# Peptides against a protein of PDB entry 5H65, part 149

Target 1, 294 residues: chain A of PDB entry 5H65
Amino acid sequence: QYLERTPLCAILKQKAPQQYRIRAKLRSYKPRRLFQSVKLHCPKCHLLQEVPHEGDLDIIFQDGATKTPDVKLQNTSLYDSKIWTTKNQKGRKVAVHFVKNNGILPLSNECLLLIEGGTLSEICKLSNKFNSVIPVRSGHEDLELLDLSAPFLIQGTIHHYGCKQCSSLRSIQNLNSLVDKTSWIPSSVAEALGIVPLQYVFVMTFTLDDGTGVLEAYLMDSDKFFQIPASEVLMDDDLQKSVDMIMDMFCPPGIKIDAYPWLECFIKSYNVTNGTDNQICYQIFDTTVAEDVI

## One batch from the design tools (peptide; made by RFdiffusion4, then SolubleMPNN)

Design b2_p18_3_s4 (from b2_p18_3, 9 letters changed)
Fold by OpenDDE base, seed 1:
Structure b2_p18_3_s4 (fold): chain B 294 residues (1-294), chain A 18 residues (1-18)
Amino acid sequence: as target 1 above (294 residues)
Amino acid sequence: RGTERSTLDYSELEKIIS
């Protein structure tokens, strides 16, 4: 969509909703820490939630490790099971179920593991050796997903989360519906298990100033704005550095705003009603970061 | 036929799960 550039002073006087193309300087942004700007978004209920911290996951998996794997649920047509009894002070039992493809065990790099009683550290290590890992628990009749507060699928360093509100969990045997049990596509796994997958998004508030006016614009974007996936940034130092460099470029610390580069972007206005008060808010959309240093 | 455990790198698993 082509739009002519509109000065902020004009935008600030107009009613919502409208779409604008603007050229402004990024005076400031919130949150300042990248980690705080990455959230999980449900495409169905639109709830935003924080990405669980490592400590949060530790607790969940520790709790899971207190449960004993059910022997009756081991070694099905879907998976082969191996059980370890740790020799640590807790003596926990760890069950790893290797999902088979048509009765044949895939190569490690194509194999999905279901794990009971594993720690976060163990799960992470396994995810680096196998295609994917699903934390599970023994249900009444089948293995079940451990907890939607933890990832339902871990692939390498990527943690896939599901929406607690929108998901209706199904048992692990529903993975049988997947024809290809070598390429574990997160969306396919989610569908089979009744999970609505959450989307990683960058969530920021930009204070924009073009010299005629100042407005705050909301940014919610998964991979377009920075051309960096929000799903990968938290686990990749290089990607983090890239985002930081971009933000520092547009909002360099220690210098006056007059020296800031110009940011070209699209914003849309929308109405927010709070009681009797009507407020116009702005959101960045369909924008890839570009600069105009002129 | 069925799966063979020999196809898995159990040595690595043993190192992880100990």
Scores: peptide ipSAE 0.183, ipTM 0.760, DockQ to the pose 0.012
Fold by OpenDDE base, seed 2:
Structure b2_p18_3_s4 (fold): chain B 294 residues (1-294), chain A 18 residues (1-18)
Amino acid sequence: as target 1 above (294 residues)
Amino acid sequence: RGTERSTLDYSELEKIIS
């Protein structure tokens, strides 16, 4: 993708939609906190959602734990089931279903667990020992996904979420349609269960200044801009630091903008109707951060 | 009914879910 550089002053005078290559300084950005900039995006309906907080997940799993696993749904051709009764005051029943591959239990690193009644802590611990974990509940005739407000799939520290609007959930037995029951590719699992997976995205507003003009550009990017996956950043302190360092590099605190590095990026203009007003907005696209050192 | 493998450490599960 080749475009000639266009000064911001010229861009600001042009009608939308258009694509531009620009060279500008990052005067400021919002939100300032990384956690606030990471969201979940549906590629189908384009809704943006907040990443659930641990507290939210705790509530969901606590509610799920109030339900007793249905004995009739245990030990199918798809999975072997084990039930535990906790020693706490409530005597919580926890069911773990080990998904089999062709009737054989796989190795832990290839094994998908379906869990009923598990706490967030337990699920997280399990996800570190097994390939994947799906929180489930006993449905009428089959196990079902517990709640789309919680992850439908946990792999290590990665929480995979689905879109409530676009998903049409199917029962757990639909995992039988997967030819490969060892790798547990999130997209494949989602497809089998009728889930439209959400994408982690960085969502930021950049104020760009090239000396000829100033404009605000919207950034919605999953992994290209920072070369850091939005899906991993919330659970990795080092990645968080890296993003912070990048932002500090382009927008250093306590330094005058004249000393800021130049940012080269692509932006596209588009029209937005707000009531009776037509506004031109800008979005960064197909951009990897690169410092243009003169 | 599935085949259990020794590689799945159920004891670890019991430690987690206790």
Scores: peptide ipSAE 0.188, ipTM 0.768, DockQ to the pose 0.013
Fold by OpenDDE base, seed 4:
Structure b2_p18_3_s4 (fold): chain B 294 residues (1-294), chain A 18 residues (1-18)
Amino acid sequence: as target 1 above (294 residues)
Amino acid sequence: RGTERSTLDYSELEKIIS
């Protein structure tokens, strides 16, 4: 809907909640490092989580590798299984299950792999050759998702995570409910396995200044603001560079704010109560950044 | 019984899983 531009000084005097269109300069922003601004957000419980680091995932997969694949769970109607024993001192058991489509193994680019005992490196390599990979473990009666602290689905370079709080995990055989066992849509996989998918989001705080006033506005956005998916940015150097360039454009280092470009955006105010204290906060919404605006 | 396709090269898996 149409909103007239409102100066920040006027906004700062008004009660919440309200929506505004503003034109302001980005005086500063936090966090300054891009990797710190990418979070995981649950659409149900609204919890914000850090994206796990490689080191975190290494630990999870190492722990998973200490478990032996259950022979009873191999080669079902859903998947064909291959098992390896590594030649290292530990003799790690690795099981790869190739999910079939109507009893037929699909092409590699359409094939979902279930992996037991794989390392992060192995899983990543596999995800580049096959459609997708799910880290799993042997349960009592079926294969199960390994750990929601790790991705439940890896497609290419994209790691899909689920909410521990909101998910009620179901066993792997529930993938049978999927009509299409070739595309492996993350949301469909999640639904079949009882997972509430987390959303990658950019989380930043902007300090905005239009010359009449200064306010801080919160940004939580997945792909609209930068026109770059938060889900892909951590694994793509070019995308990271693009985001950095955008931020440098609005906040050029070593240059006075007078030379900063104008940012046009929508913000909404809302009330926040911290104990007995009530404050008004602001959030950016429905905004896509562009080049310099006069 | 499931059918394996020739496009799946299991030898490549062995290279990945060392």
Scores: peptide ipSAE 0.186, ipTM 0.765, DockQ to the pose 0.012
Fold by OpenDDE base, seed 5:
Structure b2_p18_3_s4 (fold): chain B 294 residues (1-294), chain A 18 residues (1-18)
Amino acid sequence: as target 1 above (294 residues)
Amino acid sequence: RGTERSTLDYSELEKIIS
């Protein structure tokens, strides 16, 4: 992809849609906090959602823990079940179902756990010991996903979410359709359960200034811009530090803009209708800033 | 039960679920 560099003053005078290569300084950006810039995006309905907070998940799992696991749904051809009664004030029952591969229990690093009544803390600890964890509940005739407001799949520190609007949930026994019950590819699990996976994205607004003009450009990117996956950044301190360092480099606090480094990027213009007003907006695309840092 | 016959060590599970 090749485009000649165009000054912002020229871009601001042109009709949309068009693509441009620019060289500009990052005068400012929003939001300033990294955790506020990470969202969930549906590839089907294109709805943007907030990533649930720990408090949100705690409520969901606490509610799930009030339900007693159905004994009739334990120990099927798909999974072996074990039940614990906690010694806390309420003595909640926790059911863990170990998904089998062709009737055989796999090793822990290949094993998918289905959990009823677990807390967020317990689920997170389990995800570090086993391949994957799915929070579930006892349905009428089968286990079913607990709640799409919580992750449908947890692998290590990665929380996979599904779209409530676009998903048509199927019961847990549909995991039988998976030939490979060891790798637990998130997209395959989602497909089996009728889930449309959400995508983690960085969502930011950049104010760009090249000395000839100023424009705002929208950034929605999953892993290209920072060369850091949005899906991992919220739960990795080192990745968070890296993103912060990149942003501080391009937009250093307490320093005059004349001393800011130049940012090379691609932007595309597009038309937006807001009532009676027609507006031209800009979006950053096919840009990697990590190459400029190295 | 299948889990009781498994070679997997569930001691860590008991530590987590308390």
Scores: peptide ipSAE 0.188, ipTM 0.771, DockQ to the pose 0.012

Design b2_p18_4_s1 (from b2_p18_4, 6 letters changed)
Fold by OpenDDE base, seed 1:
Structure b2_p18_4_s1 (fold): chain B 294 residues (1-294), chain A 18 residues (1-18)
Amino acid sequence: as target 1 above (294 residues)
Amino acid sequence: LYNTDEEPYVPENVPPLE
């Protein structure tokens, strides 16, 4: 729907909910650190959570590495298994299960690995080579996903996470339901395993000023606003630089706001209730920022 | 992973759940 441009002073007088088209300057924004803006969002329960840190993953995988793979679960119709014993003091057992496609091992770049007992470092090395890795553990009757606090699927440098609240995990043999066992689409893997995949999103708060008024607008966006995927930005220095450049363009440090470029965007108002107090808040939606701003 | 020991940013007054 086409919306006419509305000044902020007029918007600030209106009841919510409503949609507006605005032209304003980005006076300031939070958080200032890009990595702090990247969150995981559940499309089902709408919970926002932090992306796990490397240290958090280390702990999870170290704990998993203390468990010995069950020999009874090795070499099924779904996968071929290979076991390594590390030369460290503990002699840790690591199992790698190579998922087969119709009984045949696919090419390495198309092969899904199920890793049991691997450290984060080992998993990352394997993911770079095979491009698809699932951390698993030995369950009672089958291999199972290791932990939803860790990625359920690692593809290259991309970590795919699932919602603990909304997921009902199924055993690894449910991957048999996938006809194509070469592409390993994250959504398909998630569906087979009973996982509700989380979405990477940018979460920011913009302070917008058009000279008539000032308001704060919430931004939650996966890939539209910056035309950069939130899922990739944490692992790509060039993408990080691009986002930083965009933000610096709209909100240049050390410069007066009078010299800031104008940002055109859509915002929607909504009500927030705190006890008896009603507050009107705003969210940016359906907006893509251009590199060339006026 | 690009990560720091800084506290997470927690947005306030987020839109209500659908």
Scores: peptide ipSAE 0.226, ipTM 0.794, DockQ to the pose 0.587; fails the geometry check
Fold by OpenDDE base, seed 2:
Structure b2_p18_4_s1 (fold): chain B 294 residues (1-294), chain A 18 residues (1-18)
Amino acid sequence: as target 1 above (294 residues)
Amino acid sequence: LYNTDEEPYVPENVPPLE
């Protein structure tokens, strides 16, 4: 995208909406902790929500584990079922349903498991061993997704979430519509189950200063800005370090702003109305720091 | 997963819905 550079002082005088190319220094940013910047965003209703904490998931799965798997829903054409009784916890029943491909059980690395009554720990262990895991419960006529407050799909360490507002859940048998029952692409699974997938995004506020003016710019980005997926950063220490290094490069601690590098980016202005107050705000868009560092 | 009691960051004046 081509735009002429505009100084911040000129931008601050203009009405919204407009797009600008700027060259500025990152005076400061919020939040300071990376994990606080990672959120879930619905592409349909645009709601932002926090990534659930481990404690929240524990509660959800504990509640799910209080329900007994329905025997009538076991062993269908879609999946083979195995039931375990725990030695502890009053003999809790755990059902694992192995999804078949054309009536054949796939290899473990391609297998989708439906887990009913499992704890978070048990589910995570299985997701690390097998390709994919869906937490489920016994519905009236079929297995159903357990809870959209928990992941609808777990693949290794990646948790896929769905929007409660926009999703219209369908029963597990709708997975039959998938031609490929080995790769288990999250978007395909979501579509089959009537789920609107949430997107992991970095959410930050940058204070930008080019020496002529100062403005705050909102950043909501999945993978372009840092060239690092927000969906992976929480579970990868190396990616976390990389993001931290980038932020430290642009906003180094212990030195004055005069020594900061210049950041080139695109921003767009927009109007925000709070009661009778109208404010012009700014959002970073179409920017990659690796390309725009000067 | 992070397990922290820190207050979540809430952005102010987010862009309007499209």
Scores: peptide ipSAE 0.228, ipTM 0.792, DockQ to the pose 0.597
Fold by OpenDDE base, seed 3:
Structure b2_p18_4_s1 (fold): chain B 294 residues (1-294), chain A 18 residues (1-18)
Amino acid sequence: as target 1 above (294 residues)
Amino acid sequence: LYNTDEEPYVPENVPPLE
C-alpha cells in the first residue's frame, strides 16, 4: 500500500486506529539484549511466551528419562524401535523409533526419529545426525508427545514449539496421515499431532523521533523486519551478529542522535484501555529495514 | 541456546486482539 509520509507531531494528534508511513530516527529501543526480544507467539490465542531455557529443557527431558519405554508400543507399522540401556544411571532405558515411509526405512537425512527417554544432549546429537526428532513418551495405547513445554519437533538446531492452550494433542500414529514421510514439514507434523505451532517473533519497543515528535512503537515480527528468522537467531551466532549490527547501525552507542540514520517504516495506531485510562499506542507493521541504512 | 538468567522483557500496551 502507498501512504504519504506523515510527521510524528501530526500523528500524535490523531485518533486511533490509523495507519501511517513515517521517517524517524531510532532514539532508543527495548529490550537491549537480543535474547530477551525473541519470544514465542500463538497465532490463535495470541499469547506471548518465553523461549524455554536450556535448563528448563534439561529438567523436562531428565524427567522423561526416568520413565521406562513400554515394550508393547515398540515396532509398529509406522516405526522400527531400538532400545539402549545406559551403563550408568541405574540402567536407564532409551528408545529410538525410526519412522518408516511405506514400510521402508528412509535415509538418515529424511528419517524422523521418535526419542523416548533421551537427555537433551542425546536428543541434540541425534537431531544433528538425522535432522528431525520428536521427543515422545509411552502413552496408554500409543506413543505420545512428551511435553509441549519442550519442542515437539527438533530439526537441526531449530526447536519447534506448540501452544499448550490451543493444542489438542493426538497420538503418534496420526503421523500416518502424512503422505510424505520424508520432508517432515513442521506445520504438517503439527497438524497431524493436533498441535498449534508457536511462531518465533522479535518483540521490541522502539522510541522513534523525527525531530517533530517522539512516540513509542511496538514491534512484533518473525522474519520481515530484519530479514532474519526469529526461529533461527538464537542458535546462530552469525545471525545474532547481524541483528546486533543492524540495531547498532540505527542506534549507535556513544553517538548523538543527530548522526543516526533515518528509519522509514509503517506504523499503525490503536487504542488501549487500562481501567479508566485510554491511551493511543503504535505498532510497526509491514516494514523491512533497508540494507543501505547509511 | 542464547538465554541468560535475566528477567524477561514484557511488552506493555500490546495491540488488542482483532
Scores: peptide ipSAE 0.226, ipTM 0.794, DockQ to the pose 0.568
Fold by OpenDDE base, seed 5:
Structure b2_p18_4_s1 (fold): chain B 294 residues (1-294), chain A 18 residues (1-18)
Amino acid sequence: as target 1 above (294 residues)
Amino acid sequence: LYNTDEEPYVPENVPPLE
């Protein structure tokens, strides 16, 4: 859509909702730390959630590791099972179930592992060697997803999470409904297991100033704004550095705003009602900063 | 995951649900 550039002073006088193209300087932004901006968003209920901390995951997997794998659920038509006993005093048992494709074990790079009783460290090690990992537990009649507070699928360094509110979990045998048991597309896995996948998003508030006016704009974006996936940034130092570099470029520390580069972006206004107070707020949309350094 | 023990950032005045 073609929109003419509108000065902020003019925008601030108009009613919402409207869309604008603007050219402004990034006076400041929140949060200052990148990790605080990365959140999980449900596309159905629109709940924003924090990405679980490593410590939170440790607790979940430690709890799961206290449960003994059910021997009756091992070695089905869907998967072959292997059991390890740890050398610790408790003799913890870990079960790894290798999902088969039409009764045949796939190559390691195409294999889905179901892990039962593993620690976070063990799960991460396995996810680095195999294509996909699902943390599971023994249910009454079948293997089940361990916990939606933990990733339902781990692929390399990417953790896929599901919405607790919107998901209606189904047992692991529902993976049989997948025709392709090699690619393990997260959305397909989620659908088979009754999971509504959460989306990684950058959440920030920008203070924009074009010399005629100042406004705050909300940013919620998955991969367009920085051209960097929010789903990967937490686990990749280079991506983190790239985002930091971009933010430092637009909002350099210790320099006067007059020397800041101009940011071109699209914003939309919307009404927010807080009790008796009605205010107009703004959101950035359809904007890529990598192309707009003028 | 470099999760700091810092308080989470909570956005204010989020857009209404479409």
Scores: peptide ipSAE 0.222, ipTM 0.791, DockQ to the pose 0.588

Design b2_p18_4_s2 (from b2_p18_4, 7 letters changed)
Fold by OpenDDE base, seed 1:
Structure b2_p18_4_s2 (fold): chain B 294 residues (1-294), chain A 18 residues (1-18)
Amino acid sequence: as target 1 above (294 residues)
Amino acid sequence: LYNTSEEPYVPQNVKPLE
């Protein structure tokens, strides 16, 4: 939809919800650190949560590694199992289950591994080699996903997370419903296991100033605004640099706002209720950074 | 910046995260 440009001073006087096209300068933004702007978003319940840090995952997998794999759950029609005993002080048991495609083991780069009792380090090593890993535990009758606080699927350096609120977990044997047991599409895996996958999003607050007024606009975007996937940025230095460069261009450090570039974007107003108080907030939408900026 | 055609998310009753 085409919108005429509206000055911020006029917008600030209007009721929500409305859509606007604006021309403004980015006076400032939060958070200043890129890693703090990357969140996980549930498309169903709309919950926002932090991306777990390595330390958080270490704890989860360490706890999982204290559990002994159930021998009765090894070697099914779905997977072949191999067990290792670590040479550490605890003699930890690690089970790796290789998922078969029609009774045949796929090539390593196409094979899904179910890891039981692995540490984060071990899981990461295996994910780099096999490209698809699910952390699991022994359930009562079947293998089960280890914990939704950890990735339900690791592919290379990408961690796929599920929503605890919206997911109704199903046992690992439900992967049998997948016809193609080689590509391991995250959404398909999630569906088979009853997981609502979370989406990586950039979450930022822009303070916009057009000389007539100042307002804060919220940015929540997965891959359109920067033309960079939020799911990949945390693990890619070049992508991080690109985002930083873009933000530095919009809001150059040590320079007066008068020299900042003018930005054109769409914002949408919405109401937020806090008790008896009504507050109008703004969100950036349908906006992307120009190609020449990246 | 230039415009795209994507349905925006509108978090009602939620303030932006810092």
Scores: peptide ipSAE 0.021, ipTM 0.535, DockQ to the pose 0.084
Fold by OpenDDE base, seed 4:
Structure b2_p18_4_s2 (fold): chain B 294 residues (1-294), chain A 18 residues (1-18)
Amino acid sequence: as target 1 above (294 residues)
Amino acid sequence: LYNTSEEPYVPQNVKPLE
């Protein structure tokens, strides 16, 4: 798309909605800490949620581990089950269900594991080995997803979450509807299980200054702006460092704004009504960090 | 790799997707 550059002073006087191309400096941004900027967004209800912390997940999985796997739900046409008893004082039972493809166990790197009674640590270890893990529990008639407060699917280091409000969970046997039981595409898994998947997004507020005016622009982006997936950044130190370096470059600490780089980006204005108050807000869109920065 | 911008006044760090 082509837009002429508009100074911020002119934009601030115009009605919404409109789209603009701007050239401005990043005076400041919020939040300052990367982990605070990564959120989960529902594409259906548009709620923003915090990414669960490890401690939160520990609690969920610990609670799940208090339940004994139902023997009646083991070894179905969909999966083969193995049960382990932990050597700890409680003798916790852990069930691992290996999902079959057309009745045959796939290779480990293509196999989906359903884990019942596993701790976060155990689940993560298995995910690293098998690449696809779903935390489950024994339902009345079938295995069920453990909890939407936890990932519905873990692939390597990526945690896939679902929206509690918008999802209508279906039992694990609905995975039978998937023709491809090797790739385990998150969207397909979600669809089969009645899950509305949440999207990882960077959520930030940029204070932009072009010397003619100052405005705040909202950034909600998954992978285009930084060219770094929000879904991976929390689990990858190198990606975190990259984002931090980018932000430090745009807004270097201890340096005067006069020395800040100029940024060229698209922003759109939109109206927000809060009771009797009408406000024009701005959002960054269709903008990316240049390749020479990464 | 992180590359430093040599010319801070050129809008090269962030660009619109056209």
Scores: peptide ipSAE 0.059, ipTM 0.591, DockQ to the pose 0.033
Fold by OpenDDE base, seed 3:
Structure b2_p18_4_s2 (fold): chain B 294 residues (1-294), chain A 18 residues (1-18)
Amino acid sequence: as target 1 above (294 residues)
Amino acid sequence: LYNTSEEPYVPQNVKPLE
């Protein structure tokens, strides 16, 4: 879409909602720490959630590890089961279920593991080897997802989360509905299990200044703005460095704003009502970092 | 706080997706 450039001073006087093209400098941004900017967003209920910390996951999996796998749920048409008993920890039982494709065990890189009673460390080790892992527990009649507070699917270093509010969990046997039991596409897994997947998003507030005015614009974006997936950035040092470099370029520390680069962006205004107070807010949309910057 | 540049603007760092 084409919009004419509008100065911020003019925008600040206009009613919402409207869309604008602007040319401005990034005076400042919040939060300053990248890990604080990455959140989980539900596409249905639009709630924003923090990405669980490792410590949070440790607690969840430790609790799960106190539960004994139900022998009656082992070795179904869907999966083959193997049980380990730890030497320590009072003989903790760990069950690993290898999901089969048409009754055949696939190669390790194509195999989905269902892990019951595993610690975070054990799960991470297995995810690195087998790529796809679902933490599960023994339900009444079938294996079930362990907890939506933890990832419903771990693929390598990527943790896929579901919305607690919008999801209606179904048992593991619903994975049978998947024709392809080798690729394990997160969206397909989520659909089969009744999960509304959460989306990783960058959430930031930009203070924009074009010399005529100053406004704050909200950024909520998954992969378009930085051309870096929010889903991968927390686990990849190189991607983190790239984002940091970009932000340092836009808002270089120790330098006056006069030397800052000009940014051309789309922003949209919208109304927010808090009780009796009506406020106009702004959001960046359909904007990307130039390829030569990355 | 500062004057806007009179020079024609060429997108460099970020660009709108049209």
Scores: peptide ipSAE 0.048, ipTM 0.578, DockQ to the pose 0.024
Fold by OpenDDE base, seed 5:
Structure b2_p18_4_s2 (fold): chain B 294 residues (1-294), chain A 18 residues (1-18)
Amino acid sequence: as target 1 above (294 residues)
Amino acid sequence: LYNTSEEPYVPQNVKPLE
């Protein structure tokens, strides 16, 4: 779409909704800390959630580890089971279930592990060795997903989360519905288990100034703006450095705004009702950081 | 994972389009 450039002073006088192309400087942005900008978004109910902290996950998995795996649920047509007993005084049992493809164990890099009773540390170690891991627990008749407050799927360093509000969980045997039990596409796994997957998003507020006016624009984006997936940034130091570098370039510390680069972006206005007050808000859309900056 | 105990940022006075 071609949009003519509109000065901010003109935009600020117009009613919503409208789309604009602007050229402005990034006077400031919030949050300043990258980890605070990464959130989980439900595509159905639109709830924004915080990414769970490591400490939160530790608690969930510690609680799960207090439960003994049910022997009756081991070694089904879907998976082969192996049990470990820890050397600690409690003798904690950990079950790892190796999901089979048509009755055959796949290669390690294609194998889905169902982990029962593992700690976060143990799960992370296994996820580094095996591509796909699902934390589970023993249900009444089948294995079940452990907790939607924890990842339903871990692939390498990527944690996939589901929406508690929109999901209707199904037992692990529903993975049988998947024809391909090697690729373990997160969306397919989610569908089989009745999970609505959450999306990682960058959430930021940009204060934009073009010399004619100042407005705040909201950024909610998964991978377009920075050309960096929000789903990976928290677990990758290089990606974090890249985002920080970009933001420092747009809004360099210690210098005057006159020296800031000009940014071209698209913003859309929309009406928001907050109680009795109607306000116009702005959101950045269809905007990508220029390739020469990356 | 750079995860600190700092409070999460919640945008104020801005609601995203659903």
Scores: peptide ipSAE 0.039, ipTM 0.593, DockQ to the pose 0.553

